# Ledger of designs, part 53: peptides against a protein of PDB entry 7UQJ

Target 1, 160 residues: chain A of PDB entry 7UQJ
Amino acid sequence: PELYQNFNITPPRGVLFHGPPGTGKTLMARALAASCSSDERKITFFMRKGADILSKWVGEAERQLRLLFEEAKKHQPSIIFFDEIDGLAPVRSSKQEQIHASIVSTLLALMDGMDNRGQVIVIGATNRPDAVDPALRRPGRFDREFYFPLPDVKARFKIL

## One batch from the design tools (peptide; aimed at target 1 W57, target 1 (a further copy) W57)

Design b2_p17_5 (made by RFdiffusion4)
Pose (drawn by RFdiffusion4):
Structure b2_p17_5 (pose): chain A 160 residues (1-160), chain B 160 residues (1-160), chain C 160 residues (1-160), chain P 17 residues (1-17)
Amino acid sequence: as target 1 above (160 residues)
Amino acid sequence: as target 1 above (160 residues)
Amino acid sequence: as target 1 above (160 residues)
Amino acid sequence: PPPPPLPPPPLTRPVPP
């Protein structure tokens, strides 16, 4: 941490996995979760699938999101993987409902808002990156974007 | 206050930060929140978002808004910051749930009934200005609209 | 009434001010209420909003609307003004609440209960006219309309 | 007479498919 405090830099804490289906996005996230539970320093893994937080009560989805990010603050070494994040956080439109744009606005305020979110890495896997809200694809929340392509010759040889 | 009485004008008590993502809106709100807590006279910063207002009970979201504005009037030199305000106050629509139009109506009434002395300042950042209700964007509610643009060369040089 | 009852032209049960925001609709009702700054028993003015009637309880909103209308009948020549009548009377649908729908179901029955010798006029204002419920715009209700447009050049010169 | 007071019911919304 002194190497990042040597400068006035904060580490990148957000990655958006994107590419075609079957290219290794959830596999990479699974390998990262298995590696986080065997290095004997507790990196807590939070798994979230799509719109797991959707509820029929008003303001419970935003409350579940706030609780997920807070429990992530309770244990500093924690990770949040959002599988199929294009179903949880679509591009905010006036045509669709307000539960969707309200979830996206809560996610924006919880990733890079007024309060610091802590040492929480946020990973989102998507097959449709342009269905993710463009304000979620900027540094401070999903700094990096890993494109997982269909494998080339050498990579197919290695996979086989 | 005599200058604002000599000319028969009321000081603006509302600002709407708007601009592309990552251009300085939450940063300015964070710098103003740090400037509120340093000097010999204290300005109270009230930070809000859509999660700690929306409730599942009838008449509880508007009661939370009223408690916010009454508490800010109590600590009279005050700033209220609504981040991602298009999620809190979308354009009123009959095709939506009544809680969002009821929040926009309560917010319009509370802003039209403020101290009328420049004591409670209300600052909102929407990232998208068209999504916010036009009744909130008229002079009297959010008087000023600060456009935070993508930086030009001299501004990029200063930022770097 | 000695003059206007000679010709049998009935005064309107419901007159609707509608237009863009900031066009002076609240000013016209405030100026008519300053024309109520006259002596008592003539042009009693009631200033209500799409809020401060609706409550957490189930009967105080309709009971208070019936009482407002009864106090309007008590002082015979009287005017009831509903500013932001889309806040009190939104569109009834299946995303609508039950309390607003019953407020509309009581306001309609109170406007049909108003007698033909027109001594209570109900003026209502809105910035979104096709967001008020369609039933109050039927004949015998809010049927005469005043459109308040943005000002032209001479009107802007007089305003400045 | 005025009706007795009742507690406020919870609000619900449809879950989108």

Design b2_p17_5_s1 (made by RFdiffusion4, then SolubleMPNN; from b2_p17_5, 5 letters changed)
Fold by OpenDDE base, seed 3:
Structure b2_p17_5_s1 (fold): chain B 160 residues (1-160), chain C 160 residues (1-160), chain D 160 residues (1-160), chain A 17 residues (1-17)
Amino acid sequence: as target 1 above (160 residues)
Amino acid sequence: as target 1 above (160 residues)
Amino acid sequence: as target 1 above (160 residues)
Amino acid sequence: PPPPPQPPPVLTVDIPP
């Protein structure tokens, strides 16, 4: 919040963390949540795994997404972190198309429905940015992407 | 173990992790401690914050440093991790000079007094390598530096 | 590398990283892999998700584990990182017992079959250490456990 | 019917003060 105000940076509605697995995407998202929390303003950090929404909430995934966004909106400022978002919003592949399409459509609508003034940030983490539906990577959604490179191997070797 | 012998790399007495906040310095230090621990030889990981030593141990900071190094020496192999080492060992600035000077001098002496055969590694983490007294960055002290790059700066700024 | 040689530290066969999700377990494992890699000796980092082995390799999971360990052994020194190991090796619960039991038994055998001289480290990450089969947490397997506490918020702020 | 899978635990990161 304040970090953004001081920089006149409109907080991105959605941020895609991508990079090889274990590059700290989840840690970063949590660190961001922590960093944006003050003693006066705790950021509420909502974490979901994309695959968990799909597998645990078969048939209820849309409702669970709506509830998640409403809860995040109720507890503003908040961060919704989707770990493994490619598990929630895979590129539409033919055989599972309809169920995935509805979940993706719901997520798109929820992200689009966030007022620019909303203190809800959505962070998606993926190892496969190309496996995320391109519709989610459009402006007003996950419109910021951050590559988490493998920490340079050379740097680490000097540490051990 | 074997990974270092093959490199004839005298284990650095001190390693400085530097980089913007966010880059996983503390996490890395803990990982190193973890990775260096075996069933037979647990690495004892001592973690201190530079500011905590200064603020919590006003007037006793030198003694606490000595005790820390003695404890680390007693529990070899060990890692001493100073998070925010710039809070402990700031560049000598005029007004707080004397107290900081003695703490820095004590830390220097403790690092210099570690026999090269000592199984104690000191890791310092800072967001401000230039705020660390250059005397600590000399050979035989924090003589290895690791830059933890920001995950793309544009990235973080848009998240925070 | 040398840290361990000077310590006669048999590299732990297995390290369990546990703690709340997003405490940097995966980042840490990658950090370790990179830290153990030099220009001359790159540590090969193998990463698998427990759930991926189970879900993607239904009926082939045992073979895939064997192939993974053989490949890791071929590319020594190597790290095998199992992210979400509780998804691969859940505590034997009655109804899914047989398939999980065989996978766990294969993993146990592979970990036990690693010669102490093997330059293969296995890192398991879990959010639920109690959901990991206790047999995997025995000496010679995941015999080192590292709790990744929620990074203290102040620490996280300095991580962003 | 098996009980609906419990919502994944809200990790309330109590950010200690």
Scores: peptide ipSAE 0.006, ipTM 0.220, DockQ to the pose 0.080
OpenDDE base, seeds 1, 2, 4, 5: peptide ipSAE 0.000, 0.000, 0.006, 0.000; ipTM 0.337, 0.187, 0.176, 0.216; seeds 1, 2, 4 fail the geometry check

Design b2_p17_5_s2 (made by RFdiffusion4, then SolubleMPNN; from b2_p17_5, 5 letters changed)
Fold by OpenDDE base, seed 1:
Structure b2_p17_5_s2 (fold): chain B 160 residues (1-160), chain C 160 residues (1-160), chain D 160 residues (1-160), chain A 17 residues (1-17)
Amino acid sequence: as target 1 above (160 residues)
Amino acid sequence: as target 1 above (160 residues)
Amino acid sequence: as target 1 above (160 residues)
Amino acid sequence: PPPPPVPPPPLEVEIPP
């Protein structure tokens, strides 16, 4: 938060961490949350899996998203980390359109409804950024993308 | 593989990576695979999610497991990494017993049927080791457990 | 060790993991230790922080290093992981020269005194490889360096 | 009845300041 305020940078509402699985996206999100926590300012870290929101909350996924964003807003400054966000908002394939469309619409509305003054950052992690609905990747949502490259094979080889 | 052969050490058939989410279990498994790959000896890394095997292959999960183990055996030396293995072999709760029992039974049989001379290592990652069927945690299966602690707060602070 | 023996590679006495903090250096060291442990051959993993050796053992840091290397030698095969090794062996700045010089000298002597037949690997992790005394980065000591790249700089800057 | 809403997993990591 102060990092963004002091640099006159509008804090990103949403950040997409993308890259091959096991590039440390979740670890990085936790580390960012930890490092932005100072003695005076604890950051509340909320973690959800996209697939868990769909599978555990069949028919209530929208309500659970709303509750998550409300809780994050109540516990500012906060980070909402969606692991496997492609599981929450997959590209609209014809066979599952309605349920996904409603959840995507709700997530879009929640991200759009985040007041710029709110100290809530949303981090989505995916292994397939192109499998995330393009509407989520627009400005004011997951408008910032971070590629997590595989640690170079050379960096791996020397470890052995 | 050769690490184990030269030491007269039977390579562990299965390794359970457990610990809080985002402790880099998947990153570690990939790094281990990459590390054990030399210029002369590439380790083939197979990655599957437990939940994907169940959800994408309803009724074919057993066949997919068999195919995966056959492919891993054909491409020795190999690592099979099950991300979220608790999603594939959850503790048998009374309500989902039959499908899970069959998949667990198949995975158990595949792990038991791994020839000791095979250069196939199975790595399971979970956030909840106690949610994995205890039959998988027995000797000759996931008999080795690695706890991934949260990176200590001090290790996190340096990350930023 | 045998990975190195089979390849006719002298096992590195020391490996320097370097790279930005939170690139998983500590995690990697733990998992390497874990992966090299088999049913028949547990690798003993010793972890120390460079700063903790200095701060907790003011006046006994040399003795603690000797004891650590003796314990690692007794519990072969073993890995000694120095987290934040730049805290143990900082580049000789004029104000802290004597105490650091003695500790660096002791660590150098311990690494040089490691018998090539000893199955003790020393892993040093640092975020600042150039802040490590160059004498430690010479052949027969931390002669192998592993760069842990940041997940692409674009990934950090947009989080900040 | 739908399984009771699993209480949101406790705020996992209050990362202490």
Scores: peptide ipSAE 0.010, ipTM 0.343, DockQ to the pose 0.062
OpenDDE base, seeds 2, 3, 4, 5: peptide ipSAE 0.006, 0.000, 0.005, 0.000; ipTM 0.209, 0.349, 0.187, 0.223; seeds 2, 3, 4 fail the geometry check

Design b2_p17_5_s3 (made by RFdiffusion4, then SolubleMPNN; from b2_p17_5, 6 letters changed)
Fold by OpenDDE base, seed 2:
Structure b2_p17_5_s3 (fold): chain B 160 residues (1-160), chain C 160 residues (1-160), chain D 160 residues (1-160), chain A 17 residues (1-17)
Amino acid sequence: as target 1 above (160 residues)
Amino acid sequence: as target 1 above (160 residues)
Amino acid sequence: as target 1 above (160 residues)
Amino acid sequence: PPPPRTPPAPLTVEIPP
């Protein structure tokens, strides 16, 4: 967030971090949240797991997403990090598909409802970018994607 | 810390973590310190900031470094982590250059004075490896360096 | 990997990384695997998710664990990383409890069957250390535990 | 009516290893 202000770059509404498990997506999201926070401008970091949204908030997930975005808007500048956002993807049961489709639709509406001038960045992390609803990957939503490759063996040796 | 024993590699006296801010250098140092600690063998983790050494200990920094190394030696096995070790690099004032040169010379002497059998590891973290005195980067001191890449500067600037 | 040699500490057979989600447990495991690999000694890094062990290998999970440990032994020195190892903890169904208990028992036997001289390290990561079977946390298994705290807001700013 | 413009592909950035 501080780097966007320094560069006069309009911050993306949503950023998708994708790559194999353990590539540091969640760490990066936290480090970015940190990196955007100065002494003058503390960034509020919100984190939710995709699977937790589905399992803990059965029947209230939509309301909890709304509350999360309201809280993030109240605490601007803020980052909302969705870990395992592919966990919002439907599991093969028709009843879960409807519930997941409603949650995804709510998330889409919340991302679309963010004013472009809002200091709220949404980061989604996934191990399976192709399991993320393509509607989430459109402009004005998760319109930027960052691939986290496996650290090559050479990068491994340099952390040695 | 536990993995070196398996490999019969003479461990460095000092390890330099370098890379842009937000790359997890401090997190890695803490997790390494953690990773060396068992129920039977707890590793003592000491942390100092380079800037704090200069600012808080004006006129006593040399003594405080000696005390830190003595305490680390008393609590073996131990890790000394210097965060922002480039903060020991001179700022453009001639008076600060002399003070910083004295502190760096003291740190060099303390690292050279560690017995090769001592169970004290020194980790320095910096965002500017080229601002670290080359004398600290010589064999027997910070003779191993770990680059913590940013996710490519371009990806950082695009996320920030 | 080099820090334990300095300390003459018998490397743990197993290390438990625990702490809130996104504290860098998986990143640390990769960085540790990296940090053990020299040009002369490449460490092989194996990764499995606890939930994937249960879901993908229904009825074969025990065999897949055996194959994993055999492969890790063949490719010494090696690290086996179990991400979300608490995902091997029983879900409240009696049938799943029996399956999970069998898988946990197999993992226990495999960890106990590793020769103390074996160059195979097992790292388990969890967000819920109390959900991990206490039998896994005994000496000779995951006998070392590392808490990955949430980087406090101040530590977040310092990772910058 | 002109065919709906296919929204531009998301900007994908590969983070080098």
Scores: peptide ipSAE 0.021, ipTM 0.192, DockQ to the pose 0.058
OpenDDE base, seeds 1, 3, 4, 5: peptide ipSAE 0.006, 0.006, 0.010, 0.000; ipTM 0.297, 0.245, 0.166, 0.204; seeds 3, 4 fail the geometry check

Design b2_p17_5_s4 (made by RFdiffusion4, then SolubleMPNN; from b2_p17_5, 7 letters changed)
Fold by OpenDDE base, seed 2:
Structure b2_p17_5_s4 (fold): chain B 160 residues (1-160), chain C 160 residues (1-160), chain D 160 residues (1-160), chain A 17 residues (1-17)
Amino acid sequence: as target 1 above (160 residues)
Amino acid sequence: as target 1 above (160 residues)
Amino acid sequence: as target 1 above (160 residues)
Amino acid sequence: PPPPRTPPAPLTVEIPA
């Protein structure tokens, strides 16, 4: 919230952090959550894993996503961080594809249903941006993408 | 404590972590403190904010810095982390410049007074390495500097 | 390379980074690899995922681990980072337990076979330290453990 | 002015065993 407020930029509904494993996507999401929190303005940080949405919430995944977005709205300003959002990818079984399609459809509806004025930011992190459903990457959803490069060896040499 | 021993490098008295906000400087300092602690050898981590040194310690800042360094020496091996050490920058009032100059002078003296054999590491974090007094960046003080790059400048400029 | 030299601690052959997801374990491992590289002394960083060791290397996992350690030794100073090393946990099938036991046995032998003078550090990251084989957590292996706490909401508010 | 807030306790990063 504060980072976005200071720059007079309408916060994206969704931000996709993509890049190789361990490039700091999850860290950056947490650091952004922290950076946006002041003494006057505490940001609530919600984290879910894409794989956990598919596996642990089987049969209730849609309801749990709705509850997550409601809780995030209740605790605004807030950040919802989906780690490994590429884990919301179809696994080879038709049944898993149907379940996945339903979960993705629910996530799309939840992201579309967020008022542009809401102080809820959704951050998705993935190692495979190509494995993320293109519908999630459209305007009003994860419409901003941030590549986390492997810190080039040169950037590392300056750190020690 | 351990990773660096293998490399036969004389440890800096002070390390400057610099880079844009949210690059993980404070997290790195904490994680280095954690990474230096084992069951046999716990490292004590001390944190202070540069802005707090100027604002909360007005009139006692020098004494509080001395006490901090004494406590760090008593609890060695230890890390002193100064977050936002660029907050020890002169603000435009002549009175603040004098207070700042006194605090910086005290910090310089404390860093110079540490025995090279002391197991106390000082880490300064800043978003503005150019706002850090050049005297702090000299050999025997913050003589090692670590740039925390923004994950590509392009990624952050799109968030903001 | 430098921070740890001051502490006169025998470098662990292995370091276990544990803590909740997104606590920055993988980032820390990369930052430590970075932090150990200078213009004169480049550290080579090798990364593998525990789940990939079990799934992608079925039938060649042991050979690939040996090659990894040989390559790390050839490119010393080096860091081998095992992300999600708790993915080297027994899955409920007896065949997977046998394959897992063989891979863990190979990793144990490789860690035990590293000369204490070798400039190879092994970092394991897990979200579930209790799911890591206790044999890996013994002296001469992952004998140093670093908890990456969820930065308490309070610690996050202090980071930014 | 409220008394100087007690310097935040050293964050003992207790690495839980």
Scores: peptide ipSAE 0.000, ipTM 0.194, DockQ to the pose 0.048
OpenDDE base, seeds 1, 3, 4, 5: peptide ipSAE 0.000, 0.005, 0.009, 0.017; ipTM 0.201, 0.291, 0.173, 0.190; seeds 1, 3, 4, 5 fail the geometry check

Design b2_p17_6_s1 (made by RFdiffusion4, then SolubleMPNN; its pose is not in this set)
Fold by OpenDDE base, seed 5:
Structure b2_p17_6_s1 (fold): chain B 160 residues (1-160), chain C 160 residues (1-160), chain D 160 residues (1-160), chain A 17 residues (1-17)
Amino acid sequence: as target 1 above (160 residues)
Amino acid sequence: as target 1 above (160 residues)
Amino acid sequence: as target 1 above (160 residues)
Amino acid sequence: EEEEFRKEEEERRREEE
């Protein structure tokens, strides 16, 4: 949030962190939230797992998403972190298509409805960016993507 | 691995990384694997999710665990990382008790069967250490635990 | 480095990792270096201990800092990690004030002299953020801080 | 439900502090 404001750049509405499991996507999101907060300007960090939104809130997932975005807006500046976002917004496949389509549609609408001046950033983390609905990866949504590579063998050597 | 040898400490067979989601448990496990891997001594990193072992390998989970430990031993030095280990070894509850009990029993036996001189470390990550069977938290198994706390609010402020 | 570029954000010049000893500050710095390094884009990781810069390079510490920053700039993208940075830049106290003041002043100037577009990140790690000269914690220097809270005592022994 | 959501988020934030 502040980072983008300090750079006079329009804050991205959404950032997709993608890469192999255990590359630090979630830690980086927390670290970014941690970095963005100051004693004077607390960033509120909201975290949800994609699968939890589907499984714990069966039939209320759309409402829970709305409440999450409203609460994030109320507690500006804020970060909404969706861990395993591919669990929330899987690529449209035939059988669970209707329920997933409504949740994805709700998330799209919520992201599109964010004021570009709003101090709310959405971070999605996934191990499979191709498993996320391409509609979420469009401009004004998760329009920025961060690849978290495996610490490659050569990178291992440089960390030592 | 090497770190423990360099400190003349008996390498833990198992380490439990616990703490809230997104505190970097999985990243830390990979970073440990990376930091212990040199050009001369590559550490092999094996990763499994607890829930994946149960869901993908229904009826073969015990065999898959055995194969994983055998392969890790073959590729020494190695790290076995169980992400969401609470999904593999939930606290003994009545209904799924038999299947989980056999898998937990197998994991216990595999951890107990590791030679203390073996260059195989097991890392379990969980958001809920109390959801992990206490038998796994005993000496010779996951006998050391790392709490990954949330980056505190004040720390949150300073990385921006 | 890449993270900040991928976000179209000017990379912070400096990040302060702080927290009790054995909380994984050094490991996280290494993990970040690993995660940012790919086969195509190798991040060069430079590590120095604050006390080592003072003790090993008595009378040349300023020159060694300059060389370190020059080498880091030459090998962009790069990370400079100062472990135990409180040993390099102690809070200004009367007796050692002149030697420490010159080294701190040099580090301040080097951090201030980094181009915001430069792919050089400085990470300082300390167990005592209050022992670091407040001048280093100002915007454009270590303007970002991460608290690494204690893993349980048994846990500290295992990251080693 | 909004108040429960807010309480759960406050509780999560307190567990996070």
Scores: peptide ipSAE 0.008, ipTM 0.384, DockQ to the pose 0.081
OpenDDE base, seeds 1, 2, 3, 4: peptide ipSAE 0.012, 0.007, 0.000, 0.020; ipTM 0.295, 0.230, 0.310, 0.191; seeds 1, 3, 4 fail the geometry check

Design b2_p17_6_s3 (made by RFdiffusion4, then SolubleMPNN; its pose is not in this set)
Fold by OpenDDE base, seed 1:
Structure b2_p17_6_s3 (fold): chain B 160 residues (1-160), chain C 160 residues (1-160), chain D 160 residues (1-160), chain A 17 residues (1-17)
Amino acid sequence: as target 1 above (160 residues)
Amino acid sequence: as target 1 above (160 residues)
Amino acid sequence: as target 1 above (160 residues)
Amino acid sequence: EEEERKKEEEERRREEE
């Protein structure tokens, strides 16, 4: 939140970190959370895993998402980090289970309901941006995307 | 242990982790230290901060560096991690204070004095590799370098 | 890489990276793979995700694990990285499905069958080391464990 | 399945280049 305040940049409602596994997406989200907080202003970092929201909260996932966003709002400035968001919000297909459609719809509504003046950033990390519902990648949602390249094979080789 | 034995590679006396703040350099050094320790063989991890060596040990910094290397040698296998090594070893300039020149010279001598058979690795982390004295980046010193990318400046700027 | 050469330590057949999500376990495995490869000697990095082995290869998971280890042996020196290994090898319980027991047993046999002279390292990453079958954490398997701390609340707070 | 395998093969080719 403060990074964006200090930069006079309108916070994205959501940022998608995408790239191959082990490219540091989750580390970056933590490092950003970290870099945005100061001695005067701590950022509350909320982390959820997409698959865990589906598996742990069967029938309550929508409520848990609402509570997460409310808690993040209550603890502003805050970051909500969804690791493996492709597990939470798979691409809408004719084979998409009704449960997945409800969760995605709830997440869409929560992201749309965020005030742009709010000090809540949502970061989604995925290894498969094309497996994330395109509706989540629209303006006002995860409208900013970051490719985490594999550490360049050259960075790999300069490592020796 | 044997990965490297089987590779017949001459140990770097030093490895430079470089990249912007929050890219996980320090985390990497700790995780490497961790990865090298076993139940049978613990690695002793020595951590120092470049600026702290200058500020806390005014007039004793050279001695503290010697003691650190001696302690690391005594507690082999060991890792010496210099966080913010650019604060310890700024680029040599005509304006460089005599104190900084002495500390850098001591560190150079300590790294040169390491036996290649020694089980001491030196890791330096910096946000500014170009602010580190090039003499430290020569063969037999910090001759291996690791870029910890920020998730692309495009990732930072699209996050912004 | 060379920390291990100089240490004359028998390579762990496996290394468990454990710690909270986004502590850089996967990034570390890649950086280790990177740090172990030189211009003269490339390390082949095999990455698998525990849950993907279970879901994609129902009834073929054991064969896929064997093929992975054979391929890693063929492409020595190599690293096999299992991300989310707790998804592949959950703790054995009286309620554990027969399929999970078979996969774990296959992985145990593959790790036990590794020649200690082999240039294959297995890295498992988990957020829940206590959710990984203790049999995998025994000597000759994932007998080395690395805690990826959350960047210390102080590193969080100085990052904060 | 085939498209994911092709992506894994393309990633592997990029690691071999």
Scores: peptide ipSAE 0.000, ipTM 0.254, DockQ to the pose 0.183
OpenDDE base, seeds 2, 3, 4, 5: peptide ipSAE 0.000, 0.000, 0.000, 0.000; ipTM 0.254, 0.211, 0.201, 0.352; seeds 3, 5 fail the geometry check

